# Peptides against a protein of PDB entry 5HB3, part 1

Scores and structures below are computed, not measured.

Target 1, 150 residues: chain A of PDB entry 5HB3
Amino acid sequence: RQMQDRCMSEYNQRIRNAPEGSIDPFRMACYKIIGRCDLSNRSLDGLQTDVNDWIWLQFNLARETDRSLELAGESYGLAELQASIREIGLKHFPKTAAEDTNGSFGMFFYLQILAGMFEQAIAYLYPFSYVDAVHFAIALTYYGLLRPVD
Structure headers, positions and changes below count from the first letter of each chain, unless a header shows other numbers.
Peptide ipSAE is a variant of ipSAE made for these designs: the mean of its two directions, with the distance scale d0 fixed at 1.0 Angstrom where the peptide's residues are scored. Compare it only between designs on the same protein; published cut-offs may not carry over.
A fold fails the geometry check if it doesn't show the stated peptide or something in it is severely misdrawn.

## One batch from the design tools (peptide; made by RFdiffusion4, then SolubleMPNN)

Design b1_p11_7_s4
Fold by OpenDDE base, seed 5:
Structure b1_p11_7_s4 (fold): chain B 150 residues (1-150), chain A 11 residues (1-11)
Amino acid sequence: as target 1 above (150 residues)
Amino acid sequence: KLDELLKKINS
């Protein structure tokens, strides 16, 4: 807790008082990841990142149990991450094969699988590739991860 | 931020 408080203090001081462009983005990333500072901003500014970096960060920042020494305002869980992925899907990924110009449906399927959204992932994949959807459905069922759909 | 990443993914 003392370490976290120190990290937060230093983070806040730097973000407010440091000259523009003088902040080391890697240092700020350390404050965010280790110190859990400013979790309302779940991104790493000033760093070149990809989708894998983004999803890794989201999982590292997510917490399921309230029994953390974390401040209430710094809470973020799997449910919120899943909601974010749903929103991303609605805004940025094709809904149908006719809308798919770049073959990006696979990335959204991937994100849903990582977030444990198995039923939704299979349902999404089916109109793009029914063969792949069936194969994944069989595998997920085998491991007890897929529930019957209504 | 995320939009930029998604643009790259969908490009």
Scores: peptide ipSAE 0.048, ipTM 0.769, DockQ to the pose 0.770
Fold by OpenDDE base, seed 1:
Structure b1_p11_7_s4 (fold): chain B 150 residues (1-150), chain A 11 residues (1-11)
Amino acid sequence: as target 1 above (150 residues)
Amino acid sequence: KLDELLKKINS
């Protein structure tokens, strides 16, 4: 708790009082990831990141905890992450094969798989790539992650 | 930031 409080204090102090451009983004990232500071902002400012970095961060910040024990702004679990993935899908990824101009469907499939949205991922992939969807469905079923329907 | 990244991925 003392460490957490210290991290929070230092994080807030730097955000509020540090001159523009003087903040070490890696240090701030450490406060975010290790210190769990300001979890309402789940981004790493000042760092070049990609989708893999983003999803890694989301998983590290997400906690399966009782919301009653956390501040409302600090509550973020798997359900919220899955909701975020759904929202991202709706906004930024093709809904149908006809909308897919860049082959980006695979990225959204990947994000859904990582987030444990297996049934939705397979359902999404199927119209884009039948073969891939079947292969993944078989594999997921084998590992008990997908519930087959008769 | 995420929107920008996703736009880049889809380009």
Scores: peptide ipSAE 0.047, ipTM 0.762, DockQ to the pose 0.754; fails the geometry check
Fold by OpenDDE base, seed 3:
Structure b1_p11_7_s4 (fold): chain B 150 residues (1-150), chain A 11 residues (1-11)
Amino acid sequence: as target 1 above (150 residues)
Amino acid sequence: KLDELLKKINS
């Protein structure tokens, strides 16, 4: 508790008072990840990041906390991450093979698999790559991760 | 930031 309070105080002080360009982005990242400071902003400023960095950060910030102890506004778990991925898919990824210009469907499939959205991932992949969708479906079913539609 | 990353993916 004392460490978290100290991290929050230092984080807020630096955001408000530090001259532009003087903030160490890696230190700010540590406050975010370890201190859980400002969880409403799930991004790392001043760092060159890619999609892998983004998804890694989301999983690190997500906690399976008992809903009873976290203030409702600060709770971020797997369900919220899945909702975010769904929203990203609707806004930024092709819905059909005809809309796919850059082969970006594979990235969205990857994000869904990482988030445990197996049924949705297979359903999404099927119109883009039938063979790959069938192979993944067989594997996921074998491990009990995909529920066959009755 | 995510939007910027996604723009790079789709580009």
Scores: peptide ipSAE 0.048, ipTM 0.765, DockQ to the pose 0.773; fails the geometry check
Fold by OpenDDE base, seed 2:
Structure b1_p11_7_s4 (fold): chain B 150 residues (1-150), chain A 11 residues (1-11)
Amino acid sequence: as target 1 above (150 residues)
Amino acid sequence: KLDELLKKINS
């Protein structure tokens, strides 16, 4: 707790008082990841990141919360991450094979799998690649992760 | 930032 409070204090002080361009983005990232500072902003400003960096950050910041905290809107867990992935899919990824110009459907499938959205991931992949969807469905079922009847 | 990343993936 003492370390977290110190991180929060330093984070806030730097955001408010540091000269423009003097903030070390790696230090700020440490405050966010270790100190859990400013969790409403789930990005790493000033760093060149990719989708893998983004999803890694989301998982590190996600925590199990009590139902009471979920109602307060201050919780960020797996459910919120899954909601974010759905929104990303709706905005940025092809919905049909006809819309796919760059083969980006695979990335969205990957994000859904990482987020534990197995049934949705298979359903999404199916129209793009029947063979791959069936193979993944078999594998997920074998490990008890896919519930096709639910 | 995520939007920018996704735009690059889809470009």
Scores: peptide ipSAE 0.045, ipTM 0.755, DockQ to the pose 0.844

## One batch from the design tools (peptide; made by RFdiffusion4, then SolubleMPNN)

Design b1_p12_1_s4
Fold by OpenDDE base, seed 5:
Structure b1_p12_1_s4 (fold): chain B 150 residues (1-150), chain A 12 residues (1-12)
Amino acid sequence: as target 1 above (150 residues)
Amino acid sequence: SKLDELLKKINS
């Protein structure tokens, strides 16, 4: 708690007082990740990042931990992440094989799997690759991660 | 969003 308060204080001071572009992006990232500062902005500005970095950050920021210790409005959990992934899917990924021009369906499948959206992931993959969908479904079922629809 | 930009790069 003391560390968090200190981080928050320093973060706020720097955002308010530092000249634009003068703040070390890595330091700001530390404040966000460790200090959980400004979680409404779930991005790392000023850093070169990819999708792997993004998803890592989302999982890092997602906490089911004691919300009583978190500042009001800075709660982010798995459910919110899953919702974000759904939204991303609707906006940026092909819905059908006919819409797939660059093979990006695999990335969306991957993101859904990482987020524990197993049933949705399999359902999504099926029209793109029947064989792969069946194989993943079997595997997930074997490990008790997929609930077969009756 | 930053994610949108990242996804555009991947799809590019």
Scores: peptide ipSAE 0.139, ipTM 0.818, DockQ to the pose 0.644
Fold by OpenDDE base, seed 3:
Structure b1_p12_1_s4 (fold): chain B 150 residues (1-150), chain A 12 residues (1-12)
Amino acid sequence: as target 1 above (150 residues)
Amino acid sequence: SKLDELLKKINS
């Protein structure tokens, strides 16, 4: 707790008082990941990142916690991540093969799999690639991760 | 958001 309090104090001080562009982005990342400072902002400004970096960060910040002990604005778990992935899908990824111009459906399938959204992932993939969807469904079912319809 | 910017690039 002492370490966390110190991290929070330093983070807040730097955000408020440091000249623009003077803060080391890697240090800020440490405050975010280790110190869990300002969890409402789940991004790393000043760093060159991609979608893999983003999803890695989300999983590191997500925690299985007793929600009754956390403030609503500070709670972030798997359910919130899954909600974010769903929202991303609605905004940024093709809904049908006809809308897909660059093969981006695979990335959204990947994100859903990482987030444990197996049924949704298979359902999404099916109209884009029937064969791949069936193969993934078989594998996921074998390991008990997919519940097939009876 | 940062994510929105990244996703726009992916889909471009």
Scores: peptide ipSAE 0.036, ipTM 0.722, DockQ to the pose 0.784
Fold by OpenDDE base, seed 1:
Order: sequence, then C-alpha cells, then structure tokens
Structure b1_p12_1_s4 (fold): chain B 150 residues (1-150), chain A 12 residues (1-12)
Amino acid sequence: as target 1 above (150 residues)
Amino acid sequence: SKLDELLKKINS
C-alpha cells in the first residue's frame, strides 16, 4: 500500500507539473501497470501501440478486486473488459459477412476469445467462416471452455 | 479513443 501511494503521488505530480513532452512514457506506463495509477485512463499516451498492446494492457489492468476497497471510478474487472469488447464490436466490426469489406471479423473473434467470451465468439464467427467456427468449437469444448448444447 | 485509432489503422 505504501508503494502504491508513492506511485500515485509521483504519477499525479508528473502529470500536473511536468512540461509537455518531458515525461518518459515508459515510466508513466510503469506507474499505471504496477502502481495501478489512473485506471480510468486505460491507454498509454506517448507510446506507439497496436491492438495486441491494447488488449494486453486491458488484461493487466482488469482485476477481480473487492470494489469496496477501490477508489470510485477505478474498478475494472473482466466483466467491464467484456463489456468494452462488446461495445467495440458494435461500433467497429462487421455484423454480417456482407458488411465485411476488410476481413476484420477475425480480429473481433480474436478479441472475444481473449476476453473469455467463447460462446459469443463462436456464434459471431460461424456466419463468416463455418469451418473455422466448427474447429474452434470442438477445441473449446474439449478443454471445457465451451458448453455443448444438449 | 486510442483503440478507435488503432482499429481504424488496421481496417485501412
């Protein structure tokens, strides 16, 4: 707790007082990831990141913690991540094969799988790629991650 | 959002 408080203090001080462009973005990232500072902002400013970096960060920040002990607005768990993935899907990914101009359906499938949304991921993939959906369904069922329909 | 920018880049 003392270490976390120190991280929070340093993080806030740097955000408020450091000249623009003088903050080491990697150091700020460390404060966010290790110190859990400013969890309302789940991005790494000043760093070149991709979707893999983004999802990695979300998983690191998302924790099953007692909400009663967290500061208001800083609670972020798997449920919130899954909600974010759903929202992203609705906004940025094709809903049908006819809407898929760039072949981006696979990325959304991937994000859902990473977030543990297995049933939804398979259901989403099925109209785009029947063969892939069946293969993943078999694999997920084998590992006990997908509930077979009786 | 940052993710929106990333997704835009991927879909471009």
Scores: peptide ipSAE 0.187, ipTM 0.839, DockQ to the pose 0.620
Fold by OpenDDE base, seed 2:
Structure b1_p12_1_s4 (fold): chain B 150 residues (1-150), chain A 12 residues (1-12)
Amino acid sequence: as target 1 above (150 residues)
Amino acid sequence: SKLDELLKKINS
C-alpha cells in the first residue's frame, strides 16, 4: 500500500507539474504497471508499441478484483478486457471472409483466444476457415475450455 | 485511440 501510494503521488505530481514531453515514458509505464496508476488509461504514451505489447499490458493491468472492490470504480478485470476485445473486433476486424482483405481475421481470433473468449473465437473463425475452426474446437473441448452451446 | 493506431500498423 505504501509503495502504491507513493507511486500514485509521484505519478500525479509528474502529470500535473512536468513539462510536456519531459516525462520519461518508461517511468510512466512503470507507474502504470507496478503502481496501477490511472488504470482508466490503459495505454503507454510516448512508447512505440505493437498489438503484442498492448495485449500484454492489458493482461498485466487486468486483475481479478473481488466484486467488493469493483465499487471503487477502478476495477479492470478479465470481463473488461473481453469487452475491449469485442469492441476492437467490431471496429477494426473483418466480420466476414468477404471483408477480409489482409488476412487480419487471424489476429482477432488470436486476441479472443488469449482473452479466454473461446466460443466466440471459434464462432468467429468458422466462416474464415472451417477446418481450423473445427480443429481448435476439438482441442478446446478436449481441454474443457469450450462449452458446446445446447 | 492508440489501439486504432496499432491496428492500422498491423493492417498495413
Scores: peptide ipSAE 0.053, ipTM 0.753, DockQ to the pose 0.559; fails the geometry check

## One batch from the design tools (peptide; made by RFdiffusion4, then SolubleMPNN)

Design b1_p15_7_s3
Fold by OpenDDE base, seed 5:
Structure b1_p15_7_s3 (fold): chain B 150 residues (1-150), chain A 15 residues (1-15)
Amino acid sequence: as target 1 above (150 residues)
Amino acid sequence: MDEFLKKLLEELRSE
């Protein structure tokens, strides 16, 4: 708690008071990750990142805490992340194989798997790659992550 | 794929 408070204090001080161009983006990233600062902005400014870095950051910032203990607007857990992935899917990814022009369906499948949305991931993959969907379904069932309909 | 992911990332950062 003391470390988080210090990170938050330093983050806020630097973002408000640091001279233009003097901010080390890696230092700010450290404060953001450790202190979970400014959860409304889940990006690392000034750093070259990819989609893997983005999703990694989302999971690192996500915490299952008692919402009653969090300040208003600072709650970010798995449910919020899953909601974000769903929205991203609806907006940016193909819904059918006929709409897929660049093979991006695999990335959305991957994001859903990482977020623990296993049933939705399999259902999504099925029309794009039947064989892969079946293999993943078998594996997920074997590990108890997919519940077969009784 | 790379161009798509780049555009996606840009949109994700803006949200």
Scores: peptide ipSAE 0.220, ipTM 0.829, DockQ to the pose 0.793; fails the geometry check
Fold by OpenDDE base, seed 1:
Structure b1_p15_7_s3 (fold): chain B 150 residues (1-150), chain A 15 residues (1-15)
Amino acid sequence: as target 1 above (150 residues)
Amino acid sequence: MDEFLKKLLEELRSE
């Protein structure tokens, strides 16, 4: 708790008072990750990142905390991350094989798998790649992660 | 694919 409070204090102080161009983005990233500072902005400003970095950050920031202890409006857990992935899927990824012009369906499948949305991921992959969907379904079932509906 | 991912990332940062 003391370390988190210190990270938040330093993060806020630097954002407010640091001269333009003097902020070390890596240091700010450390405060963001360790202190979970400013959960409304789940990005690393000033750093060159990719989609893998983005999703990694989302998982690192996601915590199952007692919602009663979190500051009003800053709850971010697995459920919120899963909701975000669903929204991203609806907005930016193909819904059918006919809509897939760039082969991006695999990325959305990947995001769903990472978020533990296994049933949805398999259901989504099935019309794009039957063979892959079956193989992943077998593997997920083997590890007890996929629960077939009777 | 690379262009799509770049665009996606930009949109993800803006949300």
Scores: peptide ipSAE 0.225, ipTM 0.830, DockQ to the pose 0.793
Fold by OpenDDE base, seed 3:
Structure b1_p15_7_s3 (fold): chain B 150 residues (1-150), chain A 15 residues (1-15)
Amino acid sequence: as target 1 above (150 residues)
Amino acid sequence: MDEFLKKLLEELRSE
């Protein structure tokens, strides 16, 4: 708690008071990650990041905490992350193989797998790559992560 | 695909 408070204090102080161009984006990233600062903005400003970095950050920021201890609007857990992934899928990724022009279906599948959305991931992958979907389904079932319908 | 992912990331950051 002390470390988190310190990170948050430093983060807020720098965001508010630091001269333009004086902020080390890596330092700010550290504060954000360690302190879970400003959960409303789940991005690393000033850094060249990719989608993998983004999703990694989302998982690092996501915590299952007692909601009673969190300020209203500051709760961010796995459920919220999963909701975000669903929204991303609806907005940005192909829904059918016919819509896939860039081969981006694999990335959305990957995001769903990372978020533990296994049933949705398999269901999504199936029309794009039947063989891969079956293989992943077998593996996920083997590990008890996918529940076959009896 | 790379261009798509870059654009996606930009949009994700804006949300």
Scores: peptide ipSAE 0.231, ipTM 0.831, DockQ to the pose 0.772
Fold by OpenDDE base, seed 4:
Structure b1_p15_7_s3 (fold): chain B 150 residues (1-150), chain A 15 residues (1-15)
Amino acid sequence: as target 1 above (150 residues)
Amino acid sequence: MDEFLKKLLEELRSE
């Protein structure tokens, strides 16, 4: 708690008071990750990142904590992450094989798997790659992660 | 794929 408070203090102080261009983006990233600072902005500003970095950050920031213990507006858990992934999917990823021009369906499948959206992931993958969908379904069922509809 | 991912990332950052 003490470390988190220090990170938040330093983060806020730098954002508010640091001269333009004087902020080390790596330092700010450290404060954000360790202190979970400014959960409304779940990005690493000033850094060259990719989608893997983005999703990694989302999971690092996500916590299943008692919402009563979190400050107002700082609640971010798995449910919120899953909702975000769903929205991203609807907006940016192909819905059918016919719409897939760049093979990006695999990335969305990957994001859903990481977020524990197993049923949705399999359902999504099925029209793009039947064989892969079946293999993943078998594996997920074996581990009790996929609930077959009775 | 790389261009798509770049665009996606830009959109993700804007949220």
Scores: peptide ipSAE 0.225, ipTM 0.830, DockQ to the pose 0.772

## One batch from the design tools (peptide; made by RFdiffusion4, then SolubleMPNN)

Design b1_p16_6_s4
Fold by OpenDDE base, seed 3:
Structure b1_p16_6_s4 (fold): chain B 150 residues (1-150), chain A 16 residues (1-16)
Amino acid sequence: as target 1 above (150 residues)
Amino acid sequence: SLKEELEKLLAKLKAE
């Protein structure tokens, strides 16, 4: 893609040659989001970001496109995002109710739901909150979002 | 990396 190549070229040129502090972080963000440049680095340098910004960025970058049309190394889809969420869960979130000291299980449940990991989300929530897990399971089933039982 | 940034942010949120 000619436009993508140009974006990448400009992005790389600015990173290498621009004087320190002269790069517009919003412009760089545009290269990343629109041009899909440097997807290996999914942070926004020079911008104050929080967890909501991170979530927003991840889901916007995780596009279901024909990967063959993307430049080498610049592909990022839902599967990769889901894998990242799993890894984060393993490292930073409680596995059982006994390990939950801060009530942070809800955040991981939320991330899984956003990523379409419905079965995993319900299974995770169940030991922490039985009632909530059942209610979400019913709702997800009603809307056809849970896979059929084997 | 973005993953590292997220991990840091999540860690901060848990600490609050």
Scores: peptide ipSAE 0.032, ipTM 0.704, DockQ to the pose 0.097; fails the geometry check
Fold by OpenDDE base, seed 1:
Structure b1_p16_6_s4 (fold): chain B 150 residues (1-150), chain A 16 residues (1-16)
Amino acid sequence: as target 1 above (150 residues)
Amino acid sequence: SLKEELEKLLAKLKAE
């Protein structure tokens, strides 16, 4: 708790007082991840990031914390992340094979798997690649991650 | 927003 308070103080001080371009983005990232500073902004400015970096960050920031216990008053958990991925999927990814011009369905499948949306991921993949969907379903079932539909 | 950033990242990846 003392360390977290210190991180918050330093983070706020640097954001307010540091000249533009002088802030070490890696240090700011450390404050974000370790100190959980400014969780309303779940991006890392000034760093070259890809989708893997983004999703990794989201998982690290997503904690099952009681909203009442978070000092920042903001709660971000797995459910919120899953909701975000679902929304992104609806807006930016193909829903059918006919809509898939760039083969981007695999990326959305990947995001769903990472977010633990296993049933939805398999259901989504099935119309694009039957064989792959079956293989993943078998694997997920073997590891106890896929729940059979009653 | 995180959503917007992800969208930008995804757009870049799709363009590659």
Scores: peptide ipSAE 0.029, ipTM 0.643, DockQ to the pose 0.180
Fold by OpenDDE base, seed 2:
Structure b1_p16_6_s4 (fold): chain B 150 residues (1-150), chain A 16 residues (1-16)
Amino acid sequence: as target 1 above (150 residues)
Amino acid sequence: SLKEELEKLLAKLKAE
């Protein structure tokens, strides 16, 4: 708790008062990750990141603990991450096979799987690749991650 | 590649 409070204080102070260009982006990243500061902004400004870094960050920031026990002033959980994935899908990925021009459906399927959106992922994949959807459905069912009756 | 496409998309999302 004390650490988080200190991180929050430092984060806020620096973001407001530090001279332009003087803020160490890695330090700010530490405040975000460790101190859970400013969770509404789930990006690392001033750092060169790729998709792997982004997804890693999302999962690290996401907490599935009881929000009432969250020490941080802000909460970000799996539900919020899943919502973000849904939004990404709605805005940037094909909704039907007919809309798929570049084969990007696979990436959205992957993101949904990572986010634990198994039923949605299978349902999404099915019209694009029946065979793959069936295989993944079988595998997920075997491991108890998919409810066949759904 | 799908990775590159996603990176582009994520860049857009970060800007929002």
Scores: peptide ipSAE 0.028, ipTM 0.641, DockQ to the pose 0.548
Fold by OpenDDE base, seed 4:
Structure b1_p16_6_s4 (fold): chain B 150 residues (1-150), chain A 16 residues (1-16)
Amino acid sequence: as target 1 above (150 residues)
Amino acid sequence: SLKEELEKLLAKLKAE
């Protein structure tokens, strides 16, 4: 807790007092991840990131705790992440093979898998690649991650 | 803001 308090103090001080662009983005990232500072902003500014970085950050910041004991701005769980992934999918990814112009369906499939949305991921992949969908379904079932319906 | 940033990121990745 002492470390967390110190991180929070330093983070707040730097955010308020440091000139723009003068703060080491890696240091700020450490404050966010370790100190859980400014959880309302779940991104890493000033760093080159990709989808893997994003999802990694989300999992690190997400907590399954009693929300009644936390400030609203500090509460973020898997359900919210999954909701975000769904929304992103609806806006930015193809719904059918006919809509796929650049093969981006694979990326959305990947995001859903990482977010634990296994049934949705398989259902999504099926119209794009039947064989792959079946293979993943078998694998997920084997590991107890997919619950097949009869 | 995160959602917006992710959308931008994914848009870039989609374009690659």
Scores: peptide ipSAE 0.027, ipTM 0.620, DockQ to the pose 0.093

## One batch from the design tools (peptide; made by RFdiffusion4, then SolubleMPNN)

Design b1_p17_6_s3
Fold by OpenDDE base, seed 3:
Structure b1_p17_6_s3 (fold): chain B 150 residues (1-150), chain A 17 residues (1-17)
Amino acid sequence: as target 1 above (150 residues)
Amino acid sequence: SRSEEQFEKLLEEALAK
C-alpha cells in the first residue's frame, strides 16, 4: 500500500510538473504496469503498439487483487475487463455470419477465450463455424472450463 | 473508454493487413 501510494504520488507529480511530451513513454508504461497508476487510462501513449500489445496490456492490468489494497480508482480486475470485452463485441464485431465482412469474428472469439468467457465464446463462434465451436467446446470441457450440458 | 477506442483503431489496422 505504501509503495503504491508513492507510485501514485510520483506519477501525478510527473504529470503535473514535467514539460509536455518530455516524459519517456516507457517510463510511463512502467508507472502504468508496475505501479498501477492511472488505471482509468488503460493505454500506452507514444509507443508503437499493435492489437496484441493492447491485449497483453489489458490482461496485465486486469489483476485479481484485493481491492482493499488498491488505491481508490486504481482497482481493475477481470470482471471489468470482461465487461469491456462485451462492450467491444457489441460495437466492433459481427453478430452473425451475415454481418461478417472481414472475418473478424475469430478475434472476438479469441478475446472472449482469453478473458475466460468460455460459454459466451462458444455460443458466439457456433453460428460462424459449427465445427470449430464443437472442437473448442470439447477441448474446454476436457480441461474443466466448460460445463457439459446436463 | 479511451482504451476501447485505441483497440478499435488497432483492430482496424490489424484487419487491414
Scores: peptide ipSAE 0.302, ipTM 0.856, DockQ to the pose 0.837
Fold by OpenDDE base, seed 1:
Structure b1_p17_6_s3 (fold): chain B 150 residues (1-150), chain A 17 residues (1-17)
Amino acid sequence: as target 1 above (150 residues)
Amino acid sequence: SRSEEQFEKLLEEALAK
């Protein structure tokens, strides 16, 4: 908590007092990732990133912390990330195999798996690749991650 | 959200490759 408070203080001070663009983007990233500062902005400004970096960032920021110690603006957990992934899926990924033009369904499947949305991931994958969906379902069941519908 | 917009941009870039 002391470290977080210190990070927050430094972050706020730098944002307010530093000239625009003068703060090292990597330092800002540290404040965000380690200090959990300004989690409402889940981006790394001033850094060249790709989709993998974005994925990495989202999952690292989505930590289950003691909510009692978090300011309302700094609470971001897996549930919120899952909601975001669901929304992204609805907007930007094919809903059916017929809509798949670039094979991007795999990325959405991947995101859902990472987010622990196993049942939804398998259900989504099924119309695109029956064989793969079955294989993943078997594997997830074996590891106790997929709940069979009683 | 802003984060979603960023993802969309990055996704488009990734798919263009």
Scores: peptide ipSAE 0.291, ipTM 0.851, DockQ to the pose 0.772; fails the geometry check
Fold by OpenDDE base, seed 2:
Structure b1_p17_6_s3 (fold): chain B 150 residues (1-150), chain A 17 residues (1-17)
Amino acid sequence: as target 1 above (150 residues)
Amino acid sequence: SRSEEQFEKLLEEALAK
């Protein structure tokens, strides 16, 4: 928390006083990740990133921390990320096998699994790949991550 | 959100490869 407070202070000072674009993007990334500064913006500007970097960032920022210990307005947890993933799914991924044109369903399945949305992930995957869905369902059930249907 | 928009762009780039 002490580090977070320091980061927040530095971040606020720099964001207000530094010329636009003058702050090292990597430093800004540190303020974001370590200091959890400005979590309303969960992107890393000025850095070349890919989808894997984005995924890594979102899950690292979505920390399960005591909200009471978080700075005001700087809370972001798994629930929020799950909501975001749902929205992404609705907008950018096929809803049915018939809508699948490029096999992108796997990415959405992957995102849901990472976010602990196991039931939804299996349900989503099922119409695209029955065999894979069943295998994952069995595995998740074995590890106690998926509740068996009564 | 801005983050979602960024993901969209990155996803498109990834799928294009």
Scores: peptide ipSAE 0.299, ipTM 0.855, DockQ to the pose 0.811
Fold by OpenDDE base, seed 4:
Structure b1_p17_6_s3 (fold): chain B 150 residues (1-150), chain A 17 residues (1-17)
Amino acid sequence: as target 1 above (150 residues)
Amino acid sequence: SRSEEQFEKLLEEALAK
């Protein structure tokens, strides 16, 4: 808690007083992740990152907590992340096997699974790989994560 | 969003490898 408070304090001070780009990007990352500062900007500028880093960041920033109990001034929950993933899917991933030109359907399936969108994930995967969809459906059902009956 | 756009770029880079 003390660390988080310090992060927020330092972030607020630096964002006001420091020229843009003058703050160490790793320090900014710490303010973002630990201090949960400026959650409207869910990216890490000035760092060389890959898709895995992006995924890691999104899911670490998303919190399924009571907003009233959160010390941070901003909150970003699972619901918001799920909405973002849906939008990403609509814009950047194939809707059908016929649209699949780069084999990226697996990544979107993965994102949906990480976000707890299990029913949607299975439904999405089904037209691309029936066998895989069935296997995942069985597994998710086994763990109580998928409702077989609506 | 900005974050989504960043993801798109990173995804494209990943798929190109």
Scores: peptide ipSAE 0.300, ipTM 0.856, DockQ to the pose 0.762

